# Peptides against a protein of PDB entry 6NYY, part 97

Target 1, 212 residues: chain A of PDB entry 6NYY
Amino acid sequence: KHFEQAIERVIGGLEKKTQVLQPEEKKTVAYHEAGHAVAGWYLEHADPLLKVSIIPRGKGLGYAQYLPKEQYLYTKEQLLDRMCMTLGGRVSEEIFFGRITTGAQDDLRKVTQSAYAQIVQFGMNEKVGQISFDLPRQGDMVLEKPYSEATARLIDDEVRILINDAYKRTVALLTEKKADVEKVALLLLEKEVLDKNDMVELLGPRPFAEKS
Target 2, 212 residues: chain A of PDB entry 6NYY as posed
Amino acid sequence: KHFEQAIERVIGGLEKKTQVLQPEEKKTVAYHQAGHAVAGWYLEHADPLLKVSIIPRGKGLGYAQYLPKEQYLYTKEQLLDRMCMTLGGRVSEEIFFGRITTGAQDDLRKVTQSAYAQIVQFGMNEKVGQISFDLPRQGDMVLEKPYSEATARLIDDEVRILINDAYKRTVALLTEKKADVEKVALLLLEKEVLDKNDMVELLGPRPFAEKS

## One batch from the design tools (peptide; made by RFdiffusion4, then SolubleMPNN)

Design b2_p20_1_s4 (from b2_p20_1, 9 letters changed)
Fold by OpenDDE base, seed 1:
Structure b2_p20_1_s4 (fold): chain B 212 residues (1-212), chain A 20 residues (1-20)
Amino acid sequence: as target 1 above (212 residues)
Amino acid sequence: AMPREVIDEIFPAYSSIAPP
């Protein structure tokens, strides 16, 4: 407990108890985080949720902490589940509010980066082929792309397809589990912080055996 | 970067919803 709190303070910063979210914003955050939590719960290859909070910390309005698996090799299916979990917040907002917010900006950045990495670094797209290029980092000189503009367009199209597939999968999942997302969101609004035990009490045991 | 490093950078163990 004390060690986890220390890690949370180091990673998440100090709780900004003075940052008063409007009730509607707090509701949006709760449903957003509930979307992540439920998607992660029902996706086999998602990282297990350790903690989710709607208490603002640092620059964040809410946060989730996961227990990453010590894994060195990733399949397309595993990366897809990670993308779906990452889209869980945006999808939850869409399902419950019929509108999207800026809250998913970082999630969309991650999903975008993952899609590009799968296609141009890991060679996981059949149309683009078994290629591997380093993605330019922020601040790298704009070097000429090692591929044609036609290939660039193909990459962009296949990235969009991959993200849309992940989005559709997440919509299907969270629509099926809509009542569970609601339960988690309501409990978040009540407790402000949930852990794995709260999720087990609310949803039952995670349907995937924890690889011990 | 090793694939693991790339993936861990993209999907960190800590995530937050940020204001714009």
Scores: peptide ipSAE 0.355, ipTM 0.869, DockQ to the pose 0.618
Fold by OpenDDE base, seed 5:
Order: C-alpha cells, then sequence, then structure tokens
Structure b2_p20_1_s4 (fold): chain B 212 residues (1-212), chain A 20 residues (1-20)
C-alpha cells in the first residue's frame, strides 16, 4: 500500500482532491477509462491493466497503470492491439455519448506515433516497403526528410489507413463488449479506483493466459 | 534506438487523461 502510493505519487503526482469535476465530466472520464480497460482486457497483446482511477492526479483527470511485458520484439499484430487499447477511451465516448471530447489527445498522439514508427521505422507497410528511417526526436533539428515528397504523401496516407483500421477494430470490439464497458464505468463511478481483482470479479478472468 | 525503446516510449506503463 505505502509503496504503491509512493510510486503513484512519483508517476501521477499528488491527488488533487480539490479538483471537483462536474458530474457529467466525471461520467465522461469513467466511460473513457472503462473503454481502455475493457479493450485491454479482451485484446490478447495489450498489456494487462493493474489499476484504473477516475480520481484526478496532478494534471490528469483519470489514469490507468499497466504491467508491461518483458518483450523485446513486437509483431504488427501486437502493435495493432496496443493501438486499439489506446483508442478504447475515444471509442467508448463515441459509443455511449455520440460525441467525442479532447480527453483522447494524448491517446491520439500515441497512436499517431505508433503508426508512423510501424511504417517508417519498422518497415511494416507493404506499399511503403522495407524501409527504416530515424524519426526526428523532440529537440533534433528537423533535418530534411531522406525521402521524396511523393514518399511523404504515401506515408501519410498509409498512416491514416492504419489508424482508421485500428479505430474500426476498436469500435467493433467495444460494441460487442458494450455491456462490459458499462459495468466497468458504473463501478468506477462508485469506487473511483479499480484494480485487476475488481476487473476479474466484474468480467471474469482475462481470456488470455498471463505469460508469467 | 532499439525498437523496444521506441515502443516503450510510445506506450508507457502509465497513461492519463489530460484536461484540455
Amino acid sequence: as target 1 above (212 residues)
Amino acid sequence: AMPREVIDEIFPAYSSIAPP
């Protein structure tokens, strides 16, 4: 307990008990986080959820913690599942509210970065081909792209296709599991914090063997 | 950077909803 709280303080900052979200905003956060949690639960290659919270911490309105796998090599399928899990919040908002919020900004950034990395660093796109370029890191001088403008347009098109495919896959999954998303969201609104055991009690055991 | 480092940077073990 004390050690987990210490890690949470270091990673998430101090709980802002003074930041009272409006009930409608708190509901949006709960369904957003439930979308991530349920997507991660039913996607084989997603990292297992350890904790999900709708208690504001630092600058965050809600947060999730995952147990990363000790993995060095990633397949295209594994990266797709991670993208889908990351889109789970946005998709949940769309399914339940018929509207989207700014809450998914960081998620969309991650998905975008992952899509570009797959196409231009890992050579995982058939149209772009077996290429690998260093993506400019934050703070690197934007050197001229080592490829033509035509290649840049192709990359952008294929990134959009990949993200849209991940989005559609996530919509299909969370539509199928809509009742489970609702259960998790309602329990989050009640308890504000859920762990893996709460998820097991609510949804049953995760359908994938934990690679210990 | 090793592919793992890239992936771990993109998908950290901690995620949060930031206010706008």
Scores: peptide ipSAE 0.342, ipTM 0.863, DockQ to the pose 0.626
Fold by OpenDDE base, seed 4:
Structure b2_p20_1_s4 (fold): chain B 212 residues (1-212), chain A 20 residues (1-20)
Amino acid sequence: as target 1 above (212 residues)
Amino acid sequence: AMPREVIDEIFPAYSSIAPP
C-alpha cells in the first residue's frame, strides 16, 4: 500500500482532490478507463492491469497502471493487442455514448507512433517491405525524408489501415464484452479506484496465464 | 533506440486520459 502510493505519486503526481469533474465528465472518464481495463483483461498480449482510477492526478482525469513484462522481442500480434488496449477508451466512449471526446488524444498519439514504428522501423508491413528508417523525434528539423513522396504516401496509407484494423478488433471485443465494460465503469463510479483484485472479483480470473 | 526502448516509450506502464 505505501509503496504503491509512493510510485503513484512519482508517476502520476499528486491527487488533485480540488478538480471536481462534472458528473457527465466523470461518467465519460469511468467508461473510458473501463474500456482500457476490459480490453487489457481479454487481450492475451496486453500488459496486466494493476490499477485503474478516475481520480484526477496532475493533468490527467483518470489513469491506468499496468505491470510491464520483461520482454525484448515483440511480435506483430503482441503490438496489435497493445494498440487495441490503447484504443479501448475511445471505443468504449463510442459504444456507450455514441460520441467521442478529446480524452483519447494521448491514446491516439501512442497508437499512431506504434503504427509508424511497426511499418518504418521494424519492417512489419508487406507492402512497405523490409525497411528500417529512423523516425524524426519531436523537434528535429526534418530536412529530408530518407524515402520518396510515393513511399511516404504508401506508409501513411498502411499506417491508417493498421490503426483501423486495431480499431475494428477493439470494437468487436468491447461489443462482445459490453456488459463487462459497464460493470467496471459502474464500479469505478462507486469506488473511484479499482485494483487487480477488484477486476478478478468482477470479471473472474484473467483468462491468460501470468507468465511468472 | 533498441526496439524494446521504443515500445516501452510508446506503451508506458502508466497511462492517463488527457484533459479536454
Scores: peptide ipSAE 0.346, ipTM 0.865, DockQ to the pose 0.642
Fold by OpenDDE base, seed 2:
Structure b2_p20_1_s4 (fold): chain B 212 residues (1-212), chain A 20 residues (1-20)
Amino acid sequence: as target 1 above (212 residues)
Amino acid sequence: AMPREVIDEIFPAYSSIAPP
């Protein structure tokens, strides 16, 4: 308890005054987080979920904590699974509510950054090719692009394709696992916080061996 | 940045729903 609270304080900040979410917003958050949790559970290369919460904290309405693997090299497949897990919240909202919210803004930012990194830093796109350019850091003057406007358009198009493919994959997964998303969401609404053991109880053991 | 650093920055061990 004390150790978990300490980690929560370090990561989430002090429980500032709990924003009282409307019941419908709390429901949206629960299904959003359940989408992340279930996607991460059934994607081989996603980081395993440690904790998921719908308790509002200073910077978020809900959160998930993952156990990152000690990994230095990433494949396209691994990065795709991470993108899919990150899209899990948005996809869950679409599946269950038929509408999307602003809650996925940070998720979409991450997915966008990952897609650009894959294409322009890691050379993982066949159409763009074996290129590697430094992406401008936040706040750096956008140096002149070392490529043409035509190449820039190609990059943008391929980024959209990659994100859309990840989105479709996530839709397929969470549609298949819709009942599991519902179970997790309902339990989140009851307990507000779930850990790995709760997920095992609900979903069974994660189908992928944790590479320790 | 090394690929690991880029990936760790993009996909941190903590994710949250941004407040509206």
Scores: peptide ipSAE 0.338, ipTM 0.863, DockQ to the pose 0.646

Design b2_p20_2_s1 (from b2_p20_2, 10 letters changed)
Fold by OpenDDE base, seed 5:
Structure b2_p20_2_s1 (fold): chain B 212 residues (1-212), chain A 20 residues (1-20)
Amino acid sequence: as target 1 above (212 residues)
Amino acid sequence: MLPYINSSLLSAEEIIELQK
């Protein structure tokens, strides 16, 4: 218990008890985090959820804690499931409120980075092919791209297709599981923090065996 | 392996700071 709390404080930052969200914003946060949690619950290759919270910490209005699998290699399918889980918050907002907020900015950044990496670093796109280029890191001088403008356009198009595919997959999943998202969101509004056991009580056991 | 935190929903204040 003490070790877990220490990790949460170090990684998640200090709990901002003074930051009081308006009820409508708190509701948005609850449904956003519920979207992530439920998407991760029903996606085989998503990391197991340990905790989800709508208590602001550090830079975030909400957060989730996950237990990563000890793996160094990722398949295309695994990366897709991770993208879908990351999109779960945005998709939940769209499904339940019919509007989107700025809250998904960091999620979209992560998804964008993953999509580009899959296509230009991991060679996971058939149209672009078996290529691997280093993406400019933040702060690197924009070196000349080692590929043509035509290739750049193709990459951009395929990135958009990949992200849209992940988005559609997430919409389909959370639409199917809409009642589950609502259950989690409502319980979050009541308890503010849920653990794995709360999720099991609400949704049943996770349908995928946790490889310990 | 150690648990990790995935924070979402940046506050407006954080967005403004990142744009600076």
Scores: peptide ipSAE 0.338, ipTM 0.784, DockQ to the pose 0.085
Fold by OpenDDE base, seed 1:
Structure b2_p20_2_s1 (fold): chain B 212 residues (1-212), chain A 20 residues (1-20)
Amino acid sequence: as target 1 above (212 residues)
Amino acid sequence: MLPYINSSLLSAEEIIELQK
């Protein structure tokens, strides 16, 4: 407990007890975080969930804590599952509210970055091919792209395809597991913080062996 | 490996700050 709290304080910042969310916003946060949690629960290559919270901390209105796998090499399938987990919040909002909020901006940034990295750094796209370019870092002079405008358009198109595929996969998953998302969201609204044991009680054991 | 936190749902204020 103390170690987890210390990590939470260091990584997540201090709880902002002064940020009182409106009930509707708190509901949005709960369903958003439930989407992440449930997606991660049922995706084989997602990192195991340790904790999910709708108590605002630092820059976020909610957060989830995960235990990463000790691996240095990632497959395309593993990266896809991670993208789906990251899209879980946005997808949950769409499924339950029929509207999307600005809350998923950081998630979308992460998904976008991952998609570009897969295509232009890892050579994981057949149309773009076995290429590897460094993505421009923030603050680097916009150096001329080492590829043509036609290639740039192709990259952009394939990024959209990849993200859309991840989105559709996440929609299918969370639609199938809609009742589970609801259970998690409702319990979050009650307890504000859930741990792995709460998830097991709600959903049953995670269907994937946690390779510790 | 140490656990990591994935924060979600940036506040409007945080969005404005990230745009700066």
Scores: peptide ipSAE 0.316, ipTM 0.780, DockQ to the pose 0.095
Fold by OpenDDE base, seed 4:
Structure b2_p20_2_s1 (fold): chain B 212 residues (1-212), chain A 20 residues (1-20)
Amino acid sequence: as target 1 above (212 residues)
Amino acid sequence: MLPYINSSLLSAEEIIELQK
């Protein structure tokens, strides 16, 4: 227990115990994190959840800890599941509150970056084709894109399609598992922190074998 | 492999800071 807390402090930063969220915001955080947790639980290629918390740490109002798989190569399907897990918070907010918040900005950034990388770097889009271009790094004065404006538009369109597909998949999943999301969210509101065992008690064992 | 943390729900203050 103490060792885990030490690791959390090192990796996640110090708990901002002074940051008191309003009950409604705390509820939003709980359902947002529950969305991530449940999406990750039922997506085969998501990393196994170790812990989920609605106690603010560092820059985030909530967080989840995952055990990564020792994996060097990612399939398109694996990347899609990771995108869906990342969208789980936003989708949960939409399903339960009928509104979206600014809280998902970092999630959307990650999803956007992943989508562009898949299409532009990994050649995972059939329309764009088997191409690989370096994405401009933030701050690099990219004077000229290595592709035409038409290709740029195509890339942008396909990125949106990919993200929308991931979003729809996540909506379908969390709608199916809506009761589970609510269970997790409610328990988060009570305990503020859930571990893997809590999740197993609520949802049953994760339906995918954890490859160690 | 070491566990990793994925933080979510940036505070409004953090968002404003990131926009600068």
Scores: peptide ipSAE 0.323, ipTM 0.801, DockQ to the pose 0.093
Fold by OpenDDE base, seed 2:
Structure b2_p20_2_s1 (fold): chain B 212 residues (1-212), chain A 20 residues (1-20)
Amino acid sequence: as target 1 above (212 residues)
Amino acid sequence: MLPYINSSLLSAEEIIELQK
């Protein structure tokens, strides 16, 4: 317990026990985190969930802890599942509340970065083609793009298509598993922290073998 | 590999800070 807490503190920041959310906001956090957890549970290439919490820590109102796979090469399918898992919170909010919040900003940033990387760095888009350019880092002078404005527009369009496809996939998944999302959210509201064993008890064993 | 944490749902205060 102490070792796990130390790791969580180092990686996730300090637990903010003094931050009290309104009941409606706490409910939003629970369903948001449940969306991530359930999406990750039923997506083959998502990282295995270790813990999910709605106790504020660091910059987040909730968090999930995952065990990454030791891999250096990623397929389009793997990256798509990771995008879907990342969208799970936003999608859950949409399904259960019919509204979206600012809470998914970091998730959307990660998804956006992944989509651009897939298209511009990894050459994974057929329309854009087998190209690889360095993405400007935050603070780098935007050097002249090595491609035309037309290509830039194409990239932007294909990024939106990829993100929308991931979003639709996540909507389909969490709609199918809506009852599971609610079970996880309700248990989070009760216990505030769930581990892998709690998830197994609620949902059954994860349908994908953990490839260590 | 060590476990990693994905934090979700930035508070309004954190959003304002990130925009500065």
Scores: peptide ipSAE 0.328, ipTM 0.788, DockQ to the pose 0.093

Design b2_p20_2_s2 (from b2_p20_2, 8 letters changed)
Fold by OpenDDE base, seed 2:
Structure b2_p20_2_s2 (fold): chain B 212 residues (1-212), chain A 20 residues (1-20)
Amino acid sequence: as target 1 above (212 residues)
Amino acid sequence: SLPYINSSLLTAEEIIEKQK
């Protein structure tokens, strides 16, 4: 317990026990985190969930802890499942509340970065082709793009298509598993923190073997 | 590999600070 808490403090920041959310905001956090948790549970290439919490830490109102796979190579399918898991919070908000919040900004940033990397760095898009360019880092002078404005527009369009495909996949999954999302959200509102064993009790064993 | 944390739902204050 003490070692896990130490890791959580180092990685996630200090627990903000003094931050009291309004009941409606706390409900939003619970369903958002439940969306991530359930999406990750039923996506083969998502990292295994260790813990999910709606206790604010650092900059986040909720968080999930995962055990990453030791891998250096990623397929398109693996990256898609990771995108879907990352979109799980936003999709859950849409399904249950019919509205979106600013809470998914960091998730959308991660998804956007992943989509651009897949298309511009990894050559994973058939329309753009097998190209690989360095993405400008924050603060780097936007050097002249080594491609035309037409190619830039194509990249932007294909990024939107990829993100929308991931979004639709996540909507389909969490709609199918809507009852499971609600079970997790309600239990989060009760316990504030769930571990892998709680998830197994609620949802059954994860349908994918944990490849260490 | 060490576990990692994905934090979600940034507060409005954090958003404003990050945009500055």
Scores: peptide ipSAE 0.345, ipTM 0.782, DockQ to the pose 0.093
Fold by OpenDDE base, seed 3:
Structure b2_p20_2_s2 (fold): chain B 212 residues (1-212), chain A 20 residues (1-20)
Amino acid sequence: as target 1 above (212 residues)
Amino acid sequence: SLPYINSSLLTAEEIIEKQK
Protein backbone atom coordinates (compact mmCIF):
# COMPACT_ATOMS: atom_id res chain seq x y z
CA LYS B 1 0.00 0.00 0.00
CA HIS B 2 2.67 2.54 0.92
CA PHE B 3 4.78 1.61 -2.09
CA GLU B 4 1.82 1.94 -4.48
CA GLN B 5 0.93 5.32 -2.99
CA ALA B 6 4.51 6.47 -3.41
CA ILE B 7 4.50 5.43 -7.07
CA GLU B 8 1.15 7.16 -7.63
CA ARG B 9 2.47 10.32 -6.02
CA VAL B 10 5.59 10.32 -8.17
CA ILE B 11 3.77 9.52 -11.41
CA GLY B 12 0.37 11.21 -10.89
CA GLY B 13 1.31 14.24 -8.82
CA LEU B 14 -0.43 15.53 -5.71
CA GLU B 15 -4.16 15.06 -5.27
CA LYS B 16 -5.91 18.39 -5.69
CA LYS B 17 -8.36 17.83 -2.84
CA THR B 18 -9.30 21.51 -3.04
CA GLN B 19 -10.88 21.29 -6.49
CA VAL B 20 -14.56 20.81 -5.79
CA LEU B 21 -16.28 19.94 -9.04
CA GLN B 22 -19.94 20.68 -9.47
CA PRO B 23 -22.05 17.50 -9.29
CA GLU B 24 -22.79 17.64 -13.04
CA GLU B 25 -19.11 18.04 -13.89
CA LYS B 26 -18.21 15.18 -11.55
CA LYS B 27 -20.82 13.06 -13.32
CA THR B 28 -19.28 13.97 -16.69
CA VAL B 29 -15.83 12.96 -15.41
CA ALA B 30 -17.15 9.66 -14.06
CA TYR B 31 -18.82 8.67 -17.34
CA HIS B 32 -15.81 9.87 -19.36
CA GLU B 33 -13.39 7.75 -17.33
CA ALA B 34 -15.84 4.83 -17.34
CA GLY B 35 -15.82 5.02 -21.15
CA HIS B 36 -12.03 4.71 -21.24
CA ALA B 37 -12.04 1.92 -18.65
CA VAL B 38 -14.73 -0.20 -20.34
CA ALA B 39 -13.28 0.32 -23.82
CA GLY B 40 -9.87 -0.76 -22.53
CA TRP B 41 -11.42 -3.76 -20.77
CA TYR B 42 -13.03 -5.16 -23.93
CA LEU B 43 -10.32 -4.27 -26.47
CA GLU B 44 -7.75 -7.02 -26.90
CA HIS B 45 -4.78 -4.79 -27.62
CA ALA B 46 -5.50 -2.13 -25.00
CA ASP B 47 -3.15 -1.97 -22.03
CA PRO B 48 -4.48 -3.63 -18.85
CA LEU B 49 -6.21 -1.24 -16.48
CA LEU B 50 -4.78 -1.07 -12.96
CA LYS B 51 -6.70 1.88 -11.56
CA VAL B 52 -9.24 4.51 -12.58
CA SER B 53 -9.93 7.67 -10.59
CA ILE B 54 -12.12 10.75 -10.72
CA ILE B 55 -10.06 12.54 -8.07
CA PRO B 56 -8.35 15.49 -9.75
CA ARG B 57 -4.57 15.07 -9.94
CA GLY B 58 -2.04 17.30 -11.60
CA LYS B 59 -3.52 18.55 -14.86
CA GLY B 60 -6.47 16.17 -15.19
CA LEU B 61 -9.89 15.87 -13.57
CA GLY B 62 -9.68 12.10 -13.93
CA TYR B 63 -7.04 9.53 -14.74
CA ALA B 64 -6.43 5.89 -15.45
CA GLN B 65 -3.35 3.87 -14.60
CA TYR B 66 -2.29 1.11 -16.96
CA LEU B 67 0.34 -1.60 -17.03
CA PRO B 68 2.01 -1.42 -20.43
CA LYS B 69 3.19 -4.53 -22.18
CA GLU B 70 6.83 -4.64 -23.13
CA GLN B 71 6.18 -4.02 -26.80
CA TYR B 72 8.42 -2.41 -29.40
CA LEU B 73 6.48 -3.28 -32.57
CA TYR B 74 2.83 -2.37 -33.06
CA THR B 75 0.42 -3.74 -35.64
CA LYS B 76 -2.27 -1.69 -37.34
CA GLU B 77 -4.89 -3.58 -35.29
CA GLN B 78 -3.10 -2.81 -32.04
CA LEU B 79 -2.91 0.89 -32.90
CA LEU B 80 -6.62 0.89 -33.77
CA ASP B 81 -7.56 -0.60 -30.38
CA ARG B 82 -5.43 2.03 -28.66
CA MET B 83 -7.22 4.74 -30.64
CA CYS B 84 -10.59 3.27 -29.63
CA MET B 85 -9.60 3.20 -25.95
CA THR B 86 -8.46 6.82 -26.23
CA LEU B 87 -11.81 7.78 -27.80
CA GLY B 88 -13.76 5.94 -25.07
CA GLY B 89 -14.25 9.05 -22.94
CA ARG B 90 -15.65 11.21 -25.76
CA VAL B 91 -17.87 8.38 -26.97
CA SER B 92 -19.24 7.79 -23.47
CA GLU B 93 -20.13 11.49 -23.17
CA GLU B 94 -21.99 11.31 -26.48
CA ILE B 95 -23.88 8.12 -25.60
CA PHE B 96 -24.97 9.19 -22.13
CA PHE B 97 -25.33 12.98 -22.41
CA GLY B 98 -25.86 13.66 -26.11
CA ARG B 99 -23.27 16.41 -25.80
CA ILE B 100 -19.49 16.73 -25.94
CA THR B 101 -17.14 18.67 -23.69
CA THR B 102 -13.66 20.17 -23.98
CA GLY B 103 -12.41 17.36 -21.73
CA ALA B 104 -11.48 15.13 -24.66
CA GLN B 105 -9.02 17.62 -26.21
CA ASP B 106 -5.91 15.69 -25.17
CA ASP B 107 -7.50 12.41 -26.25
CA LEU B 108 -8.31 13.85 -29.68
CA ARG B 109 -4.78 15.20 -29.96
CA LYS B 110 -3.34 11.76 -29.23
CA VAL B 111 -5.69 10.08 -31.69
CA THR B 112 -4.87 12.66 -34.38
CA GLN B 113 -1.15 12.20 -33.83
CA SER B 114 -1.48 8.42 -33.99
CA ALA B 115 -3.53 8.56 -37.20
CA TYR B 116 -1.03 10.81 -38.96
CA ALA B 117 1.87 8.64 -37.78
CA GLN B 118 0.18 5.50 -39.13
CA ILE B 119 -0.36 7.06 -42.54
CA VAL B 120 2.76 9.16 -43.12
CA GLN B 121 5.39 7.46 -40.93
CA PHE B 122 4.46 3.78 -40.78
CA GLY B 123 3.02 3.36 -44.31
CA MET B 124 -0.10 1.65 -42.95
CA ASN B 125 -2.58 3.18 -45.43
CA GLU B 126 -3.18 1.48 -48.78
CA LYS B 127 -4.21 4.65 -50.66
CA VAL B 128 -1.28 6.73 -49.49
CA GLY B 129 1.05 3.75 -49.83
CA GLN B 130 4.40 2.67 -48.46
CA ILE B 131 5.71 6.11 -47.56
CA SER B 132 7.55 7.43 -44.52
CA PHE B 133 8.06 11.12 -43.87
CA ASP B 134 9.26 12.86 -40.77
CA LEU B 135 6.46 14.86 -39.23
CA PRO B 136 7.48 18.41 -38.39
CA ARG B 137 8.22 18.68 -34.69
CA GLN B 138 6.35 21.32 -32.74
CA GLY B 139 8.34 24.52 -33.29
CA ASP B 140 10.22 23.41 -36.38
CA MET B 141 9.68 25.64 -39.37
CA VAL B 142 7.33 23.70 -41.59
CA LEU B 143 9.85 22.94 -44.29
CA GLU B 144 8.37 22.28 -47.71
CA LYS B 145 6.43 19.05 -47.51
CA PRO B 146 8.22 16.37 -49.54
CA TYR B 147 4.89 15.64 -51.30
CA SER B 148 2.35 17.46 -53.48
CA GLU B 149 -0.77 19.29 -52.33
CA ALA B 150 -2.79 16.46 -53.83
CA THR B 151 -0.94 14.00 -51.58
CA ALA B 152 -1.46 16.34 -48.61
CA ARG B 153 -5.22 16.33 -49.24
CA LEU B 154 -5.21 12.56 -49.60
CA ILE B 155 -3.37 12.22 -46.28
CA ASP B 156 -5.85 14.53 -44.55
CA ASP B 157 -8.79 12.59 -45.97
CA GLU B 158 -7.37 9.23 -44.95
CA VAL B 159 -6.60 10.53 -41.43
CA ARG B 160 -10.25 11.56 -41.07
CA ILE B 161 -11.41 8.19 -42.36
CA LEU B 162 -9.16 6.33 -39.90
CA ILE B 163 -10.29 8.44 -36.93
CA ASN B 164 -13.94 8.11 -37.94
CA ASP B 165 -13.56 4.34 -38.24
CA ALA B 166 -12.02 4.20 -34.76
CA TYR B 167 -14.82 6.43 -33.46
CA LYS B 168 -17.56 4.25 -35.00
CA ARG B 169 -15.91 1.11 -33.63
CA THR B 170 -15.84 2.69 -30.17
CA VAL B 171 -19.49 3.78 -30.45
CA ALA B 172 -20.49 0.24 -31.38
CA LEU B 173 -18.49 -1.25 -28.50
CA LEU B 174 -19.68 1.13 -25.79
CA THR B 175 -23.28 0.95 -27.04
CA GLU B 176 -23.12 -2.83 -26.69
CA LYS B 177 -21.49 -2.42 -23.26
CA LYS B 178 -23.63 0.58 -22.21
CA ALA B 179 -24.81 -1.12 -19.01
CA ASP B 180 -21.18 -1.83 -18.06
CA VAL B 181 -20.21 1.82 -18.61
CA GLU B 182 -23.13 2.82 -16.36
CA LYS B 183 -22.04 0.38 -13.63
CA VAL B 184 -18.47 1.68 -13.67
CA ALA B 185 -19.57 5.33 -13.73
CA LEU B 186 -21.97 4.89 -10.81
CA LEU B 187 -19.36 3.05 -8.74
CA LEU B 188 -16.81 5.78 -9.55
CA LEU B 189 -19.25 8.38 -8.25
CA GLU B 190 -19.53 6.37 -5.05
CA LYS B 191 -15.90 5.33 -4.46
CA GLU B 192 -14.03 7.91 -6.62
CA VAL B 193 -11.29 5.30 -7.20
CA LEU B 194 -11.60 1.82 -8.66
CA ASP B 195 -8.91 -0.82 -8.99
CA LYS B 196 -8.64 -3.91 -11.17
CA ASN B 197 -10.47 -6.01 -8.56
CA ASP B 198 -13.45 -3.64 -8.55
CA MET B 199 -13.57 -3.92 -12.34
CA VAL B 200 -13.48 -7.73 -12.15
CA GLU B 201 -16.33 -7.69 -9.63
CA LEU B 202 -18.40 -5.42 -11.89
CA LEU B 203 -17.61 -6.79 -15.33
CA GLY B 204 -16.09 -10.20 -14.71
CA PRO B 205 -12.55 -11.17 -15.64
CA ARG B 206 -11.05 -9.31 -18.56
CA PRO B 207 -11.72 -11.52 -21.59
CA PHE B 208 -8.08 -11.37 -22.71
CA ALA B 209 -5.27 -13.29 -21.09
CA GLU B 210 -2.78 -10.86 -19.61
CA LYS B 211 0.57 -12.03 -20.88
CA SER B 212 2.60 -11.35 -17.74
CA SER A 1 7.39 -2.29 -17.38
CA LEU A 2 6.49 0.68 -15.18
CA PRO A 3 2.84 1.62 -14.89
CA TYR A 4 1.83 4.81 -16.65
CA ILE A 5 -0.92 7.31 -15.93
CA ASN A 6 -3.17 8.66 -18.62
CA SER A 7 -4.75 11.89 -17.43
CA SER A 8 -8.10 12.90 -18.86
CA LEU A 9 -10.24 16.03 -18.84
CA LEU A 10 -7.81 18.91 -18.62
CA THR A 11 -9.20 22.05 -17.06
CA ALA A 12 -9.53 25.16 -19.21
CA GLU A 13 -6.88 26.81 -17.06
CA GLU A 14 -4.45 23.96 -17.60
CA ILE A 15 -5.07 24.05 -21.35
CA ILE A 16 -4.30 27.77 -21.48
CA GLU A 17 -1.14 27.27 -19.43
CA LYS A 18 0.09 24.54 -21.78
CA GLN A 19 -0.41 26.81 -24.78
CA LYS A 20 1.79 29.59 -23.28
Scores: peptide ipSAE 0.314, ipTM 0.787, DockQ to the pose 0.089
Fold by OpenDDE base, seed 4:
Structure b2_p20_2_s2 (fold): chain B 212 residues (1-212), chain A 20 residues (1-20)
Amino acid sequence: as target 1 above (212 residues)
Amino acid sequence: SLPYINSSLLTAEEIIEKQK
């Protein structure tokens, strides 16, 4: 009852906005963003969350604001946590709804790009080895790949493995923190926008020291 | 460091239109 009333109030508020989502779609957005937020909260190397919103902006139905660390070098572990945070929305949808939506397409693109970069640019994969190749830029007629077809297949396989590992890690995390995802999602449906203080009130302080 | 925005849940309208 309280949840339904909260959704109705949010929907009623959205009627004044240019983009009105159906209640079920708004619910999907809330849980998707809650997945990102909670994953980022409990992943050490994720950037600190400043704000999360389910108010549509531009092409996105939701967004989060983060404070990046002043960091120039990234470890494999840090990149993995970032991948997990990026997958948090998709994973949340799977956990709570048993279905996935097209909404995660940009997240998946980012994860895919990161995975390829880790393997072929940063030399972070043991099977592929300590190699670094430039990824073809969109529009560059790369006539020939600098590696064999066998290496190409290996790269593709290892990319899938890396993404799947990140996905599984995210599933494990958000399953453990399922109640927290629910809390954040419900509060998002009530307030539409949460800040860091709201997150602290819901979840407690972020368990990692914020390096300024 | 400046805060950044990460937008999620892009609409599939363009994709659906291309599939038509």
Scores: peptide ipSAE 0.331, ipTM 0.774, DockQ to the pose 0.084
Fold by OpenDDE base, seed 1:
Structure b2_p20_2_s2 (fold): chain B 212 residues (1-212), chain A 20 residues (1-20)
Amino acid sequence: as target 1 above (212 residues)
Amino acid sequence: SLPYINSSLLTAEEIIEKQK
């Protein structure tokens, strides 16, 4: 408990008890976080959920804590599941509210970064091919792209395809598990914080063996 | 491996501040 709280304080910042969310915003946060949690629960290659919270901390209105696998090499399938988990919040908002909020911006940034990295850094796209370019870092002079404008367009198209595929996969998953997302969201609204045990009580054991 | 936190739902105000 103390170690977890210390990590939460260091990584998540201090709880902003002063940020009173409107009930509708709090509901949005709960369903958003429930989307992440449920997606991560039912995706084999997602990191195991330790904790999910709708208590605002630092810059976020909600957060989830995960235990990463000690892994240095990632497959395309593993990266896809991570993308789907990251899209879980946005997808949950779409499924339950029929509207999207600005709340998913950081998630979309992460998904976008992952998609570009897969295509231009890891050579994981058949159309673009076995290429590896460094993505421009923030602040680097926009050096001339080492590829043509036609290749740039192809990259952009394939990034969109990859993200859309991840989005569709997440929609299918969370639609199938819609009742589970609802259960998690409602319990979040009640308890504000859920741990792995709460998730097991709601959803049953995670269907994937946690490789310790 | 150390647990990590993914924060969700950044406020619009914080987004505007980061763009500045």
Scores: peptide ipSAE 0.328, ipTM 0.788, DockQ to the pose 0.087

